Peptides against a protein of PDB entry 3J47. Designs and how they scored, part 81

Target 1, 121 residues: chain A of PDB entry 3J47
Amino acid sequence: IRLTNQLKSLKGLQSKLKDVVEYLDKVINKELPINHTILGKLQDVFNLLPNLGTPDDDEIDVENHDRINISNNLQKALTVKTNDELMVIYISNLVRSIIAFDDLIENKIQNKKIQEQRVKD

## One batch from the design tools (peptide; made by RFdiffusion4, then SolubleMPNN)

Design b2_p23_6_s4 (from b2_p23_6, 13 letters changed)
Fold by OpenDDE base, seed 4:
Structure b2_p23_6_s4 (fold): chain B 121 residues (1-121), chain A 23 residues (1-23)
Amino acid sequence: as target 1 above (121 residues)
Amino acid sequence: LEKLLEELKKTVEKTQEVLKKLA
């Protein structure tokens, strides 16, 4: 009973992972729009995967080395994406700050012109 | 973005391969 339920749960997980691959293929092929909420949830799932990059010191099998490389490449790709998103947010805030600063300069120029007119009258 | 989607795909495919070996 307990073992049969574990095998059924594992088969259910395998089916869901297949559906995720098919979804990612459709997004890569531009058949579906990028959904940032789905991608964020996928990132959360991958951050919960055991870090395949800690070898327990007793079996450097070729399969573990490939898993370590994939985990490290994924972590690098996640870091690059996060850096690009933070850079876009930073640039947007910088542009907003420049516009607000320009408005303050223009307001000071207008106030100076109004004072110079009042001294000539 | 495209590099992330490709690495996500590879990680899911590798996880699926591991699950096939355990079943």
Scores: peptide ipSAE 0.035, ipTM 0.542, DockQ to the pose 0.123
Fold by OpenDDE base, seed 1:
Structure b2_p23_6_s4 (fold): chain B 121 residues (1-121), chain A 23 residues (1-23)
Amino acid sequence: as target 1 above (121 residues)
Amino acid sequence: LEKLLEELKKTVEKTQEVLKKLA
């Protein structure tokens, strides 16, 4: 009974993971728009995966090398995405600061012209 | 972005393979 329920739950999880692959394929093929909320939740799920790079000290089997390499490639891809997002935020703030500085210069030029007119009258 | 989606896909596919070996 307990084992049969665990196997049923595992089969249900496998079906859901299939639906996630089919979703990712549609997003890669541009058949669906990128949903940042779905991708964020998927990233959270993968960040909760145990770091497959802790060898339990008793089985350095060749299968662990492939798992470590995948975890490292995913972590690298996440780091690149995070850096690109931070760069977009930085550039956006820089542009806003330049606009605000230009507005300050124009206001200062206008105030100087008004003062020069008042000294000539 | 495309590289992240591809690595995410590979990670899901390998998780499915591990689940198939356990079933």
Scores: peptide ipSAE 0.031, ipTM 0.538, DockQ to the pose 0.125
Fold by OpenDDE base, seed 5:
Structure b2_p23_6_s4 (fold): chain B 121 residues (1-121), chain A 23 residues (1-23)
Amino acid sequence: as target 1 above (121 residues)
Amino acid sequence: LEKLLEELKKTVEKTQEVLKKLA
C-alpha cells in the first residue's frame, strides 16, 4: 500500500515532467508563443533543485559528473537570463530618469523665459 | 533565451531519465 502510492506519485511526476519537455519543445520550435509567466515558474522550480555539483562527494561516478555539468550549465543559463532581465530593468529606469530630467530642464527654460518677459513689461 | 530553454529541456529530460531508472 505505501510503496504502491509512492510509485503512483513518482509516475505522476514523470508524466508532468514529460508534459513540460513537450511544452519546451513547442516553444523552442516556435509552435507556441513564449509565456514569460510559465518560464519564470519553471526557473523557480529548477532553482530549488539541489546543486548536484557539490564537490564534497569524492565518488567520481560518471553519473555524478554528468549531473554536475548539467546543474552548472542550467545555473549558468539562469544567471545569464537573470542578468539580461536586470539589464532591461536598469535601462528602463535610466530612460525614465532621462525623461524626467528633460522635463525638468524644459520647465526651467520656460520659467526663465516667463521671468525675463515680466522684467521687460 | 534560446540557450535557457534548451538547458531547461535537457535538465527535465535527464530528471525524467533518472526517474525511469528508479522505477
Scores: peptide ipSAE 0.031, ipTM 0.537, DockQ to the pose 0.125
Fold by OpenDDE base, seed 3:
Structure b2_p23_6_s4 (fold): chain B 121 residues (1-121), chain A 23 residues (1-23)
Amino acid sequence: as target 1 above (121 residues)
Amino acid sequence: LEKLLEELKKTVEKTQEVLKKLA
C-alpha cells in the first residue's frame, strides 16, 4: 500500500514534468508567448530542488558529472537573467534621474530670467 | 532568455531520466 502510493506519486510527478517539457518546447518554438509568471514559478521550483549536484542523498548511478554540469549551467543562466533585469532597473533609474536633473536646470533658467526682468523694471 | 529556457529543458529532461531509473 505505501510503496504503491509512492510509485503512483512518482508517476504523477513524471507526468507533470512531461507537461513542463512540452510547455518549454512550445515556448522555445514560439508557439506560445513567454509567460513570465510560469517561468518565475518554474525557477522557484528549481531553486527549491536540492542541488542536483550535491552528493548528499544516497546511492544513484547517474553520472554525477553531468548533473553537476547541468545544475551549474542552470545557475549561471539564472544569474545572467538576474543581472540583465538589474541592469534594466539601473538604466531606468538613471534615465529618471537625468530627466529630473534637466527639469531642475530648466526651472533655474526660468527663475533667473524672471529675476533679470524684475531688476530692469 | 533562450539559453535559460534550454537549460531549464535539459534540467527537466535529466530529472525525468533519473525518475525513470528509480521506478
Scores: peptide ipSAE 0.028, ipTM 0.518, DockQ to the pose 0.125

Design b2_p23_7_s2 (from b2_p23_7, 12 letters changed)
Fold by OpenDDE base, seed 2:
Structure b2_p23_7_s2 (fold): chain B 121 residues (1-121), chain A 23 residues (1-23)
Amino acid sequence: as target 1 above (121 residues)
Amino acid sequence: LEELLKQLGDLLKKADEVIEKLK
Protein backbone atom coordinates (compact mmCIF):
# COMPACT_ATOMS: atom_id res chain seq x y z
CA ILE B 1 0.00 0.00 0.00
CA ARG B 2 2.58 2.72 1.03
CA LEU B 3 5.00 1.86 -1.82
CA THR B 4 2.10 1.82 -4.32
CA ASN B 5 1.01 5.29 -3.12
CA GLN B 6 4.59 6.60 -3.48
CA LEU B 7 4.79 5.17 -7.03
CA LYS B 8 1.39 6.74 -7.86
CA SER B 9 2.57 10.13 -6.52
CA LEU B 10 5.82 9.83 -8.52
CA LYS B 11 3.85 8.99 -11.71
CA GLY B 12 1.64 12.03 -11.05
CA LEU B 13 4.77 14.21 -10.72
CA GLN B 14 6.21 12.72 -13.94
CA SER B 15 2.97 13.53 -15.81
CA LYS B 16 3.05 17.11 -14.48
CA LEU B 17 6.70 17.51 -15.55
CA LYS B 18 5.76 16.24 -19.03
CA ASP B 19 2.98 18.87 -19.22
CA VAL B 20 5.56 21.57 -18.29
CA VAL B 21 7.94 20.34 -21.05
CA GLU B 22 5.09 20.37 -23.61
CA TYR B 23 4.23 23.93 -22.51
CA LEU B 24 7.88 25.05 -22.89
CA ASP B 25 8.07 23.47 -26.37
CA LYS B 26 4.93 25.41 -27.42
CA VAL B 27 6.47 28.65 -26.08
CA ILE B 28 9.76 27.95 -27.94
CA ASN B 29 7.79 27.24 -31.15
CA LYS B 30 5.84 30.55 -30.64
CA GLU B 31 2.53 28.62 -30.44
CA LEU B 32 1.85 30.22 -27.02
CA PRO B 33 2.75 33.66 -25.64
CA ILE B 34 5.42 33.84 -22.92
CA ASN B 35 3.72 33.86 -19.52
CA HIS B 36 6.15 35.52 -17.09
CA THR B 37 4.19 34.20 -14.07
CA ILE B 38 4.62 30.57 -15.25
CA LEU B 39 8.32 31.16 -16.04
CA GLY B 40 8.84 32.73 -12.57
CA LYS B 41 7.24 29.68 -10.89
CA LEU B 42 9.36 27.37 -13.07
CA GLN B 43 12.51 29.24 -11.95
CA ASP B 44 11.38 28.73 -8.32
CA VAL B 45 11.04 24.98 -9.02
CA PHE B 46 14.55 24.85 -10.55
CA ASN B 47 15.95 26.71 -7.51
CA LEU B 48 14.44 23.94 -5.30
CA LEU B 49 15.80 21.05 -7.41
CA PRO B 50 18.84 19.24 -6.00
CA ASN B 51 21.93 19.65 -8.16
CA LEU B 52 21.67 16.63 -10.48
CA GLY B 53 25.10 17.41 -12.05
CA THR B 54 28.65 17.65 -10.82
CA PRO B 55 29.36 21.39 -10.83
CA ASP B 56 31.59 21.78 -13.85
CA ASP B 57 34.50 23.57 -12.15
CA ASP B 58 34.47 26.09 -15.04
CA GLU B 59 32.53 29.40 -14.60
CA ILE B 60 30.32 29.25 -11.51
CA ASP B 61 29.07 32.85 -11.42
CA VAL B 62 29.10 33.95 -7.74
CA GLU B 63 25.27 34.30 -7.88
CA ASN B 64 24.89 30.64 -8.99
CA HIS B 65 27.25 29.46 -6.22
CA ASP B 66 25.16 31.20 -3.52
CA ARG B 67 21.93 29.75 -5.02
CA ILE B 68 23.55 26.27 -5.12
CA ASN B 69 24.57 26.56 -1.44
CA ILE B 70 21.08 27.76 -0.42
CA SER B 71 19.48 24.91 -2.45
CA ASN B 72 21.83 22.31 -0.87
CA ASN B 73 21.16 23.65 2.65
CA LEU B 74 17.38 23.63 2.04
CA GLN B 75 17.55 20.10 0.53
CA LYS B 76 19.58 18.92 3.55
CA ALA B 77 17.06 20.51 5.95
CA LEU B 78 14.13 18.87 4.07
CA THR B 79 15.94 15.49 4.12
CA VAL B 80 16.59 15.74 7.89
CA LYS B 81 12.95 16.73 8.54
CA THR B 82 11.70 13.82 6.40
CA ASN B 83 14.02 11.39 8.21
CA ASP B 84 12.75 12.59 11.62
CA GLU B 85 9.11 12.19 10.47
CA LEU B 86 9.86 8.65 9.21
CA MET B 87 11.58 7.84 12.54
CA VAL B 88 8.48 9.00 14.49
CA ILE B 89 6.28 6.75 12.28
CA TYR B 90 8.66 3.79 12.82
CA ILE B 91 8.72 4.29 16.61
CA SER B 92 4.90 4.69 16.68
CA ASN B 93 4.51 1.33 14.87
CA LEU B 94 7.02 -0.29 17.25
CA VAL B 95 5.06 1.04 20.28
CA ARG B 96 1.79 -0.36 18.80
CA SER B 97 3.47 -3.77 18.30
CA ILE B 98 4.70 -3.80 21.92
CA ILE B 99 1.23 -2.79 23.26
CA ALA B 100 -0.26 -5.72 21.32
CA PHE B 101 2.46 -7.96 22.83
CA ASP B 102 1.69 -6.71 26.39
CA ASP B 103 -2.04 -7.43 25.82
CA LEU B 104 -1.16 -10.96 24.56
CA ILE B 105 0.99 -11.63 27.65
CA GLU B 106 -1.72 -10.31 30.01
CA ASN B 107 -4.32 -12.53 28.27
CA LYS B 108 -2.02 -15.59 28.71
CA ILE B 109 -1.56 -14.78 32.43
CA GLN B 110 -5.35 -14.46 32.89
CA ASN B 111 -6.01 -17.73 31.02
CA LYS B 112 -3.42 -19.53 33.20
CA LYS B 113 -5.09 -18.20 36.39
CA ILE B 114 -8.55 -19.30 35.14
CA GLN B 115 -7.21 -22.82 34.38
CA GLU B 116 -5.55 -23.07 37.83
CA GLN B 117 -8.87 -22.05 39.48
CA ARG B 118 -10.83 -24.66 37.44
CA VAL B 119 -8.39 -27.42 38.54
CA LYS B 120 -8.86 -26.44 42.24
CA ASP B 121 -12.64 -26.43 41.92
CA LEU A 1 10.21 12.43 19.66
CA GLU A 2 11.66 12.37 23.23
CA GLU A 3 8.23 11.82 24.82
CA LEU A 4 7.52 8.97 22.38
CA LEU A 5 10.90 7.37 23.22
CA LYS A 6 10.07 7.68 26.94
CA GLN A 7 6.67 6.00 26.39
CA LEU A 8 8.45 3.24 24.43
CA GLY A 9 10.97 2.74 27.27
CA ASP A 10 8.22 2.58 29.90
CA LEU A 11 6.27 0.05 27.81
CA LEU A 12 9.38 -2.15 27.28
CA LYS A 13 10.01 -2.11 31.04
CA LYS A 14 6.39 -3.11 31.71
CA ALA A 15 6.65 -5.93 29.14
CA ASP A 16 9.84 -7.22 30.84
CA GLU A 17 8.12 -7.20 34.26
CA VAL A 18 5.18 -9.20 32.80
CA ILE A 19 7.57 -11.72 31.15
CA GLU A 20 9.31 -12.27 34.51
CA LYS A 21 5.87 -12.96 36.12
CA LEU A 22 5.20 -15.65 33.45
CA LYS A 23 8.41 -17.59 34.35
Scores: peptide ipSAE 0.023, ipTM 0.549, DockQ to the pose 0.008
Fold by OpenDDE base, seed 1:
Structure b2_p23_7_s2 (fold): chain B 121 residues (1-121), chain A 23 residues (1-23)
Amino acid sequence: as target 1 above (121 residues)
Amino acid sequence: LEELLKQLGDLLKKADEVIEKLK
C-alpha cells in the first residue's frame, strides 16, 4: 500500500513534468504566447531547484558561494537518497510549485482551445 | 527517483532556453 501510493504519486509528478515540458516547447515554437504568471511560477520552481549543473560548466562567479553550497548539499542529499527531513520538506515544496505551475498550464491550454473553437464557429 | 531527477534537469534546461530567448 505505502510503496504503491509513493509510485502513484511519482507517476503523477512525472506526468505533470511532461505537461510543463510540452508547454515550454509550445512557447519556444511560438504556438503559445508568453504568460508572465506561468513564468513567475517557473521562477518559483527554479528558486527551489538545486543547481543541476552538468559537471562540465565550471564557469559562473564566486559571489554565490553560500547558495551554491546549499544547492550542492541539496543535490548531494538528493543523489545520496538520504532520509533527510530537509530533503523531504524541499521535495514537498518543489512538488507543490510544480502542481501549481501545471494547473496554470492546463488552464492556459484550455482557454486557448476554447478561443480557437469560438473562432471556428 | 533517478528518472524523475533527469526529467527535472531536462525541464530546467528547456526553461533556461526559454528565459534566454526572452532576454
Scores: peptide ipSAE 0.018, ipTM 0.547, DockQ to the pose 0.317
Fold by OpenDDE base, seed 3:
Structure b2_p23_7_s2 (fold): chain B 121 residues (1-121), chain A 23 residues (1-23)
Amino acid sequence: as target 1 above (121 residues)
Amino acid sequence: LEELLKQLGDLLKKADEVIEKLK
């Protein structure tokens, strides 16, 4: 019951991510008008994602914000590190749930084989 | 991080194959 609910929630998340990608492709192709409310929510999601970008784009804004940038860069670095640690914990729990599901499937297959053998004797 | 994401991706693929065998 708890494991099936987690898998259902994950499938629901995957479907929503696919719908978001399909929407973005339609916006890029100019098939749909830009919805500012959807883009604002998408920006909020990207601000919660760990910085998966290579460190090569940080060279262009160095000359005019030295006091606000040090506090924001430290807070951004701490937030990124915390998000990476939370992602590792989430992934580890997901992996454990999938292994437990695989073991349940294997046990059901074995039990079915044992039952089929008992009906042939 | 990348190696962990790769392991997750491989595990998800294996889980999908097992789900399709149960249908």
Scores: peptide ipSAE 0.024, ipTM 0.527, DockQ to the pose 0.018
Fold by OpenDDE base, seed 4:
Structure b2_p23_7_s2 (fold): chain B 121 residues (1-121), chain A 23 residues (1-23)
Amino acid sequence: as target 1 above (121 residues)
Amino acid sequence: LEELLKQLGDLLKKADEVIEKLK
């Protein structure tokens, strides 16, 4: 039961991440206009990522190498079954941000479909 | 978990591409 619920929650998160990726592809391909509210939520997701650097990385100068290391350290911290309460809180906040982003994407896609129908009538 | 982390990584890469196109 507990493992099945965890797998179901993980599959739900996987589906939402897929929808976000599909939206970003449509924006990249100019199929959808840029939505500043969606971008703001995406920025919230990014603002959560830097806080998982170890406190000892405060001395490494700005630009490009640190984002890959932070992403790798995050991936390592998530793949290592660390019962770190801080990591659980972080992932919970990240998941909330992704859910809010997905809801905005769905709303934007629906609004576009309604506009396309109104232009065809 | 690994597949989810891969998808998250792919999302971040695409988001960076969108941000760079907006500059």
Scores: peptide ipSAE 0.018, ipTM 0.535, DockQ to the pose 0.311

Design b2_p23_7_s3 (from b2_p23_7, 12 letters changed)
Fold by OpenDDE base, seed 2:
Structure b2_p23_7_s3 (fold): chain B 121 residues (1-121), chain A 23 residues (1-23)
Amino acid sequence: as target 1 above (121 residues)
Amino acid sequence: LKDLLDQLGKLLEEWDKVLKKLE
């Protein structure tokens, strides 16, 4: 009974993970827009996964080794994605700063021209 | 994104193997 309930809960989790994969496939295929909130929640879930990559447990069964490698590769893929998203945000802020600086230069040039005209009149 | 999906797919396959062993 207790084991059966644990298996049922785990099957329910597996079904939810399949739904996430199907969602991500639709996003890759451009069938759905990227929802950053869903992706952020997914990242949070993976950040809550215990880092299985600490080598201190000497009894790594071959099955644990494969899971550790998959977990580490998944964490790496999430980190790369997060870095790419942060880079896009950084570039966007940099571009906004450059545009604001250009507008400031143009405003200074215009103000100088207005002052020069007022001195000639 | 594709790399993330590939890794998620592998994780799901490993979980399915574990579930089948527990049945």
Scores: peptide ipSAE 0.028, ipTM 0.504, DockQ to the pose 0.111; fails the geometry check
Fold by OpenDDE base, seed 4:
Structure b2_p23_7_s3 (fold): chain B 121 residues (1-121), chain A 23 residues (1-23)
Amino acid sequence: as target 1 above (121 residues)
Amino acid sequence: LKDLLDQLGKLLEEWDKVLKKLE
């Protein structure tokens, strides 16, 4: 139940991130005006991103001997755990920011649709 | 703006990989 709810929350977050990308594509295509509040909050989201270590970090660990492995496994376990804990805190803050964004994007899309409907009427 | 989109694209790809590993 708890893991399923976490996975559902992550899938929900992914869907909201796709909505943000779609919004940004519309801004690039000049279909929507630049919203500085949206861009500012998006920058806050990126500043909260833990450095997801480049996938190259997994290749470096294959060659080096057992004792460096315990300190590196502890640092890597602490870094992975810290990255996981920071990722959870980050995801939680991202979720709050993305929910606020989704509401703002939805309000802007709705306002645009209302304006386009008023121009067609 | 373009750099921000590229970063978001990379983030989404990494999240897709993580989600696929969790399924």
Scores: peptide ipSAE 0.032, ipTM 0.519, DockQ to the pose 0.036; fails the geometry check
Fold by OpenDDE base, seed 5:
Structure b2_p23_7_s3 (fold): chain B 121 residues (1-121), chain A 23 residues (1-23)
Amino acid sequence: as target 1 above (121 residues)
Amino acid sequence: LKDLLDQLGKLLEEWDKVLKKLE
């Protein structure tokens, strides 16, 4: 019973992680708008992941030390990868906002020139 | 525009610092 519940919880977590990856892929592909609140929560989850793989230093079975180091390195690599993905998303949004603002400025300049020409005619 | 570019620059610098800490 306990093992089955743990396996079910782990499968549930795996499904949620898959949904997160699919969401990130859709956001990268511009299929969905970026929700900064979701991204912030994801970052928080990933920042907490390294602590989930550190067994308390007290039960270091020497045989598991290599597996623990591999797990910690994998979690660190996942955190770095996620941060890089979030960075790309953030930069992409910022660039889009800058371009949209530049277009707005150009449109205002053109409209002003048109108005000034109409007043001279 | 300038303020947005300045914010972008600051963010890029922060991310560069994070990347350097991960190396």
Scores: peptide ipSAE 0.029, ipTM 0.545, DockQ to the pose 0.019
Fold by OpenDDE base, seed 1:
Structure b2_p23_7_s3 (fold): chain B 121 residues (1-121), chain A 23 residues (1-23)
Amino acid sequence: as target 1 above (121 residues)
Amino acid sequence: LKDLLDQLGKLLEEWDKVLKKLE
């Protein structure tokens, strides 16, 4: 019973990872817009994944060590890429907010000048 | 990224000039 539930949970995780890959491929191909909520959740998943690279030393055959290192390097590369993409989006939104604020300040300055002219008249 | 940061820096400098004119 416990082993079957673990296998079912692992299959569910594999299906979700496949869905994420398919989503990222569609975003890369410009078929879907970037969903920041999905990317943020993907980062949370990568940050919560234990470093699969600290197996207790004793029983891992040389073939498993290479697979673990490749998996960790791939995970690190995917995390870095995702972080860079989110950083570009964050900075772009910050720039848009600052531009909108600058326009608001300019509008207030113009309105103040118009009011000062109306009081002199 | 670097180009975007440079643009952000320039925009912040212009924003500081506008704020000083309000004061």
Scores: peptide ipSAE 0.021, ipTM 0.467, DockQ to the pose 0.011

Design b2_p23_7_s4 (from b2_p23_7, 12 letters changed)
Fold by OpenDDE base, seed 4:
Structure b2_p23_7_s4 (fold): chain B 121 residues (1-121), chain A 23 residues (1-23)
Amino acid sequence: as target 1 above (121 residues)
Amino acid sequence: LQKLLEQLGKLLEQADKVIKKLA
């Protein structure tokens, strides 16, 4: 249940990211005007992004079998826990920023559609 | 804008990798 919900949430996030990419492509193709507020929110998202290392950095095998010094294990465990907690906070802020951005994009698309309909009309 | 697109592309790729690992 929890894993399924996490996967569903991640798929939802992926869909929103695709919408952002599509929006940016439309901006690049001059189909939509540049919105500096949107760009600012995107920058905030990226500033929150962990250094997306090269795809090969995900295999940082924590197999650095560095010697089990119990005191270093606690400090490392605390550091890992702290890193995990910081990562959760980071991801949460990132997700909030992406949602806010997606809402902004949707509002702009809707407003444009309404304006185009009014001109036809 | 191009840098933003590249970063988004990397993020999407990572998301896809995570989804594939969890599935």
Scores: peptide ipSAE 0.028, ipTM 0.625, DockQ to the pose 0.036; fails the geometry check
Fold by OpenDDE base, seed 2:
Structure b2_p23_7_s4 (fold): chain B 121 residues (1-121), chain A 23 residues (1-23)
Amino acid sequence: as target 1 above (121 residues)
Amino acid sequence: LQKLLEQLGKLLEQADKVIKKLA
């Protein structure tokens, strides 16, 4: 039960992240305008993320010692096949943050597709 | 934006790895 719920939550996170990537690709391709609210929320998400860099990125900005410890613990939690409570809490918080604005992203993507179809027609 | 996409890509990759380990 617990493992199944964790897996389901993680799959949910993955789906939402794919939606975000699709949105950003459309923004980069100038298919959608830049939305500062979405970008701000994405920045908030990444500020909560550990540095996903390879451990060899020795640019230890000394000022982020607490972030480094959290990063190492989270990276370890992600790499180890342990039901680490820290990993679960982290992913859960991340999922909640993304869900808060994912519907907006998806709606904008869909609306753009509808508009493009109308112009062809 | 490109840096953001790169970070999201890394996060997705990590999520996939965790999912595969849990499955």
Scores: peptide ipSAE 0.031, ipTM 0.608, DockQ to the pose 0.031; fails the geometry check
Fold by OpenDDE base, seed 5:
Structure b2_p23_7_s4 (fold): chain B 121 residues (1-121), chain A 23 residues (1-23)
Amino acid sequence: as target 1 above (121 residues)
Amino acid sequence: LQKLLEQLGKLLEQADKVIKKLA
């Protein structure tokens, strides 16, 4: 049950992200006006996402000596926990923002399609 | 905008990979 609900939520988020991509494509093609609020929220997302492209930053083997290791391990653990908690908060706020604007994006895309069809008739 | 689109594309690809692993 919990896993199924998580999967459903993830699929829902994926669908909303696809809608955002479609919106951005239309904005790039000058088919829709720029919504600065949406763009600002998306920029905030990417500024908060850890660099998804560099797995190599985890290989800092800090060979630092034994006594510094305990304090560093606790600090590292606290930092990781804090980063995870902050990440959850930021992602949650992002998701709420995306959900709030999803209907607006869908409506604008649909309205544009209707207008284009009317001009072709 | 293009950079943003590329980043969204990467995020979508990662989401797809996660979904496929869970399914």
Scores: peptide ipSAE 0.022, ipTM 0.593, DockQ to the pose 0.031; fails the geometry check
Fold by OpenDDE base, seed 3:
Structure b2_p23_7_s4 (fold): chain B 121 residues (1-121), chain A 23 residues (1-23)
Amino acid sequence: as target 1 above (121 residues)
Amino acid sequence: LQKLLEQLGKLLEQADKVIKKLA
């Protein structure tokens, strides 16, 4: 039961993250205007994530030693499925942030599609 | 924006790995 609930929650998060990627691709391709509200929420998400940097990004700014330790612990917690309180807090905040702007992303994509169809008509 | 996409890609990959380990 607990494992199934965790898996379901993670799958839901994955789906929402794919929506975010689709939105960002449309923004990069200039299909949608930049929405500062969405970008702000996305930044909030990343501020809660462990540094997903490739090990080759040697710019370990020595000043971020605490962030690196938190990042490593969180990565380890995610990989080992530990009941780490920090992991729960970060994932909860991440999920809340994504849910808060997911509908906005979908609405913006849909509105743009409707507008493009109206111009073609 | 490209950095954001890369980070999201890595996050998705990690999520997929965790899902596979749980399954």
Scores: peptide ipSAE 0.035, ipTM 0.622, DockQ to the pose 0.035

## One batch from the design tools (peptide; made by RFdiffusion4, then SolubleMPNN)

Design b2_p24_2_s1 (from b2_p24_2, 9 letters changed)
Fold by OpenDDE base, seed 5:
Structure b2_p24_2_s1 (fold): chain B 121 residues (1-121), chain A 24 residues (1-24)
Amino acid sequence: as target 1 above (121 residues)
Amino acid sequence: SLEELRKKFEELLEKVDKLLEELE
């Protein structure tokens, strides 16, 4: 049950990330106008998750091989896990807030198409 | 930049895809 719910949530996140990429492609291709509110929320995701996008920031803090901290490794692992879970929840909320603009996005696409047709006629 | 932002989301998506593939 718990694992199934986690997988479902992750699939949901996957779908929403695809939607975000598609949205950004439309903005880059000038199919949609720039929405600074949406872009600001998207940027906030990476401000909170600096390590998600850099392949090279395996800053493995290799240096503190102090052999004594077995207890700290478990606490660190739990803290990292908890932080990752909280971050996923936060990202999910941000994505939901962005998806709330789906109607706005569709309306803007339609309005732009109508305007472009009127200028060509 | 918008392109950089897109790239970051694509990378995040790829990580999620890999994680899902490993968990299924």
Scores: peptide ipSAE 0.295, ipTM 0.868, DockQ to the pose 0.482
Fold by OpenDDE base, seed 1:
Structure b2_p24_2_s1 (fold): chain B 121 residues (1-121), chain A 24 residues (1-24)
Amino acid sequence: as target 1 above (121 residues)
Amino acid sequence: SLEELRKKFEELLEKVDKLLEELE
């Protein structure tokens, strides 16, 4: 149950991250206008999560076969994984908020364009 | 830059993908 919920949350995050990347691609390709407010919020995600860029200390050289070290390494790995999972959940919520905001802005932009076209016709 | 920001999100996405692969 807990693992299933975590997996579902992670899949949700994956989907939203893909949406953000797609949005950024559209902005880069000039398909969408630059919105500094949205971009600022996207940047804030990384400012709040400075450890996302740290190479996973997963280079724990498994060379120290002492049973005590294995337990500590496992606990460390589990702690790192748990921290990463919590970070992912936090990012997911931020991403959802950003996407919701983006959708709102896009709708406003579209509505404005439609109104401007109607006034020019 | 926008490209750097995109790259950061792509890297984050890759990490999430790896985590999903480990959990499945």
Scores: peptide ipSAE 0.388, ipTM 0.896, DockQ to the pose 0.502
Fold by OpenDDE base, seed 3:
Structure b2_p24_2_s1 (fold): chain B 121 residues (1-121), chain A 24 residues (1-24)
Amino acid sequence: as target 1 above (121 residues)
Amino acid sequence: SLEELRKKFEELLEKVDKLLEELE
């Protein structure tokens, strides 16, 4: 039961992460305008998880040592079969952050499509 | 940059994919 619930949550996270990547691709390809509110919220995800994913984060200000250790533990938790409470907490925060602007992302995508249709008409 | 941000999310997604693969 617990593992099944975690698996379900991870699948939800996976889906939302795919949506975020797709959104960013559209912005990079200039298919959507830059939205600083959305980008700020996406950046906040990594502010909550400072060591997710880039070796270039080697500019570790010593002041973030505790956050670094927590992030390393989360990264470990994401690579091993574990019921780590830290993983649950951070995934929950990540999911909440993404859900908080999901409607905003969709609305902006739709608005852009409407504008493109109006230009073709 | 936006590209760096995308890359970070892609890497996170890859980790989630690996974890899901191990759990399934």
Scores: peptide ipSAE 0.347, ipTM 0.884, DockQ to the pose 0.540; fails the geometry check
Fold by OpenDDE base, seed 4:
Structure b2_p24_2_s1 (fold): chain B 121 residues (1-121), chain A 24 residues (1-24)
Amino acid sequence: as target 1 above (121 residues)
Amino acid sequence: SLEELRKKFEELLEKVDKLLEELE
């Protein structure tokens, strides 16, 4: 049950991240106007997560092939994985803060599409 | 920049995709 709920939350996050990327593409392509409030909230996601975009130390420094502590390496790997999972959960909470703009973003995108269709008709 | 922000979100999305792939 808990794992299923985590997966569901992660899938929800995935969907919202896709929406954010699409929104940013529209803004970059000048299909939508710049909204500084939205952009500020999106930037806050990374400002509150300073370790985002650090190359995952998931490059296990394979250099320390110290074969001896398989247990410590496994624990480290599990810890890293757990940290990544916790990070995603934390990001989900931050993304929820921008979901407040989800309706605004969706409405703006839809309205723009409708306007573009009306100009072609 | 907007492009940098987009890139960061794309990278984050990629990480989420990888995590989902590992969990599914």
Scores: peptide ipSAE 0.380, ipTM 0.893, DockQ to the pose 0.518

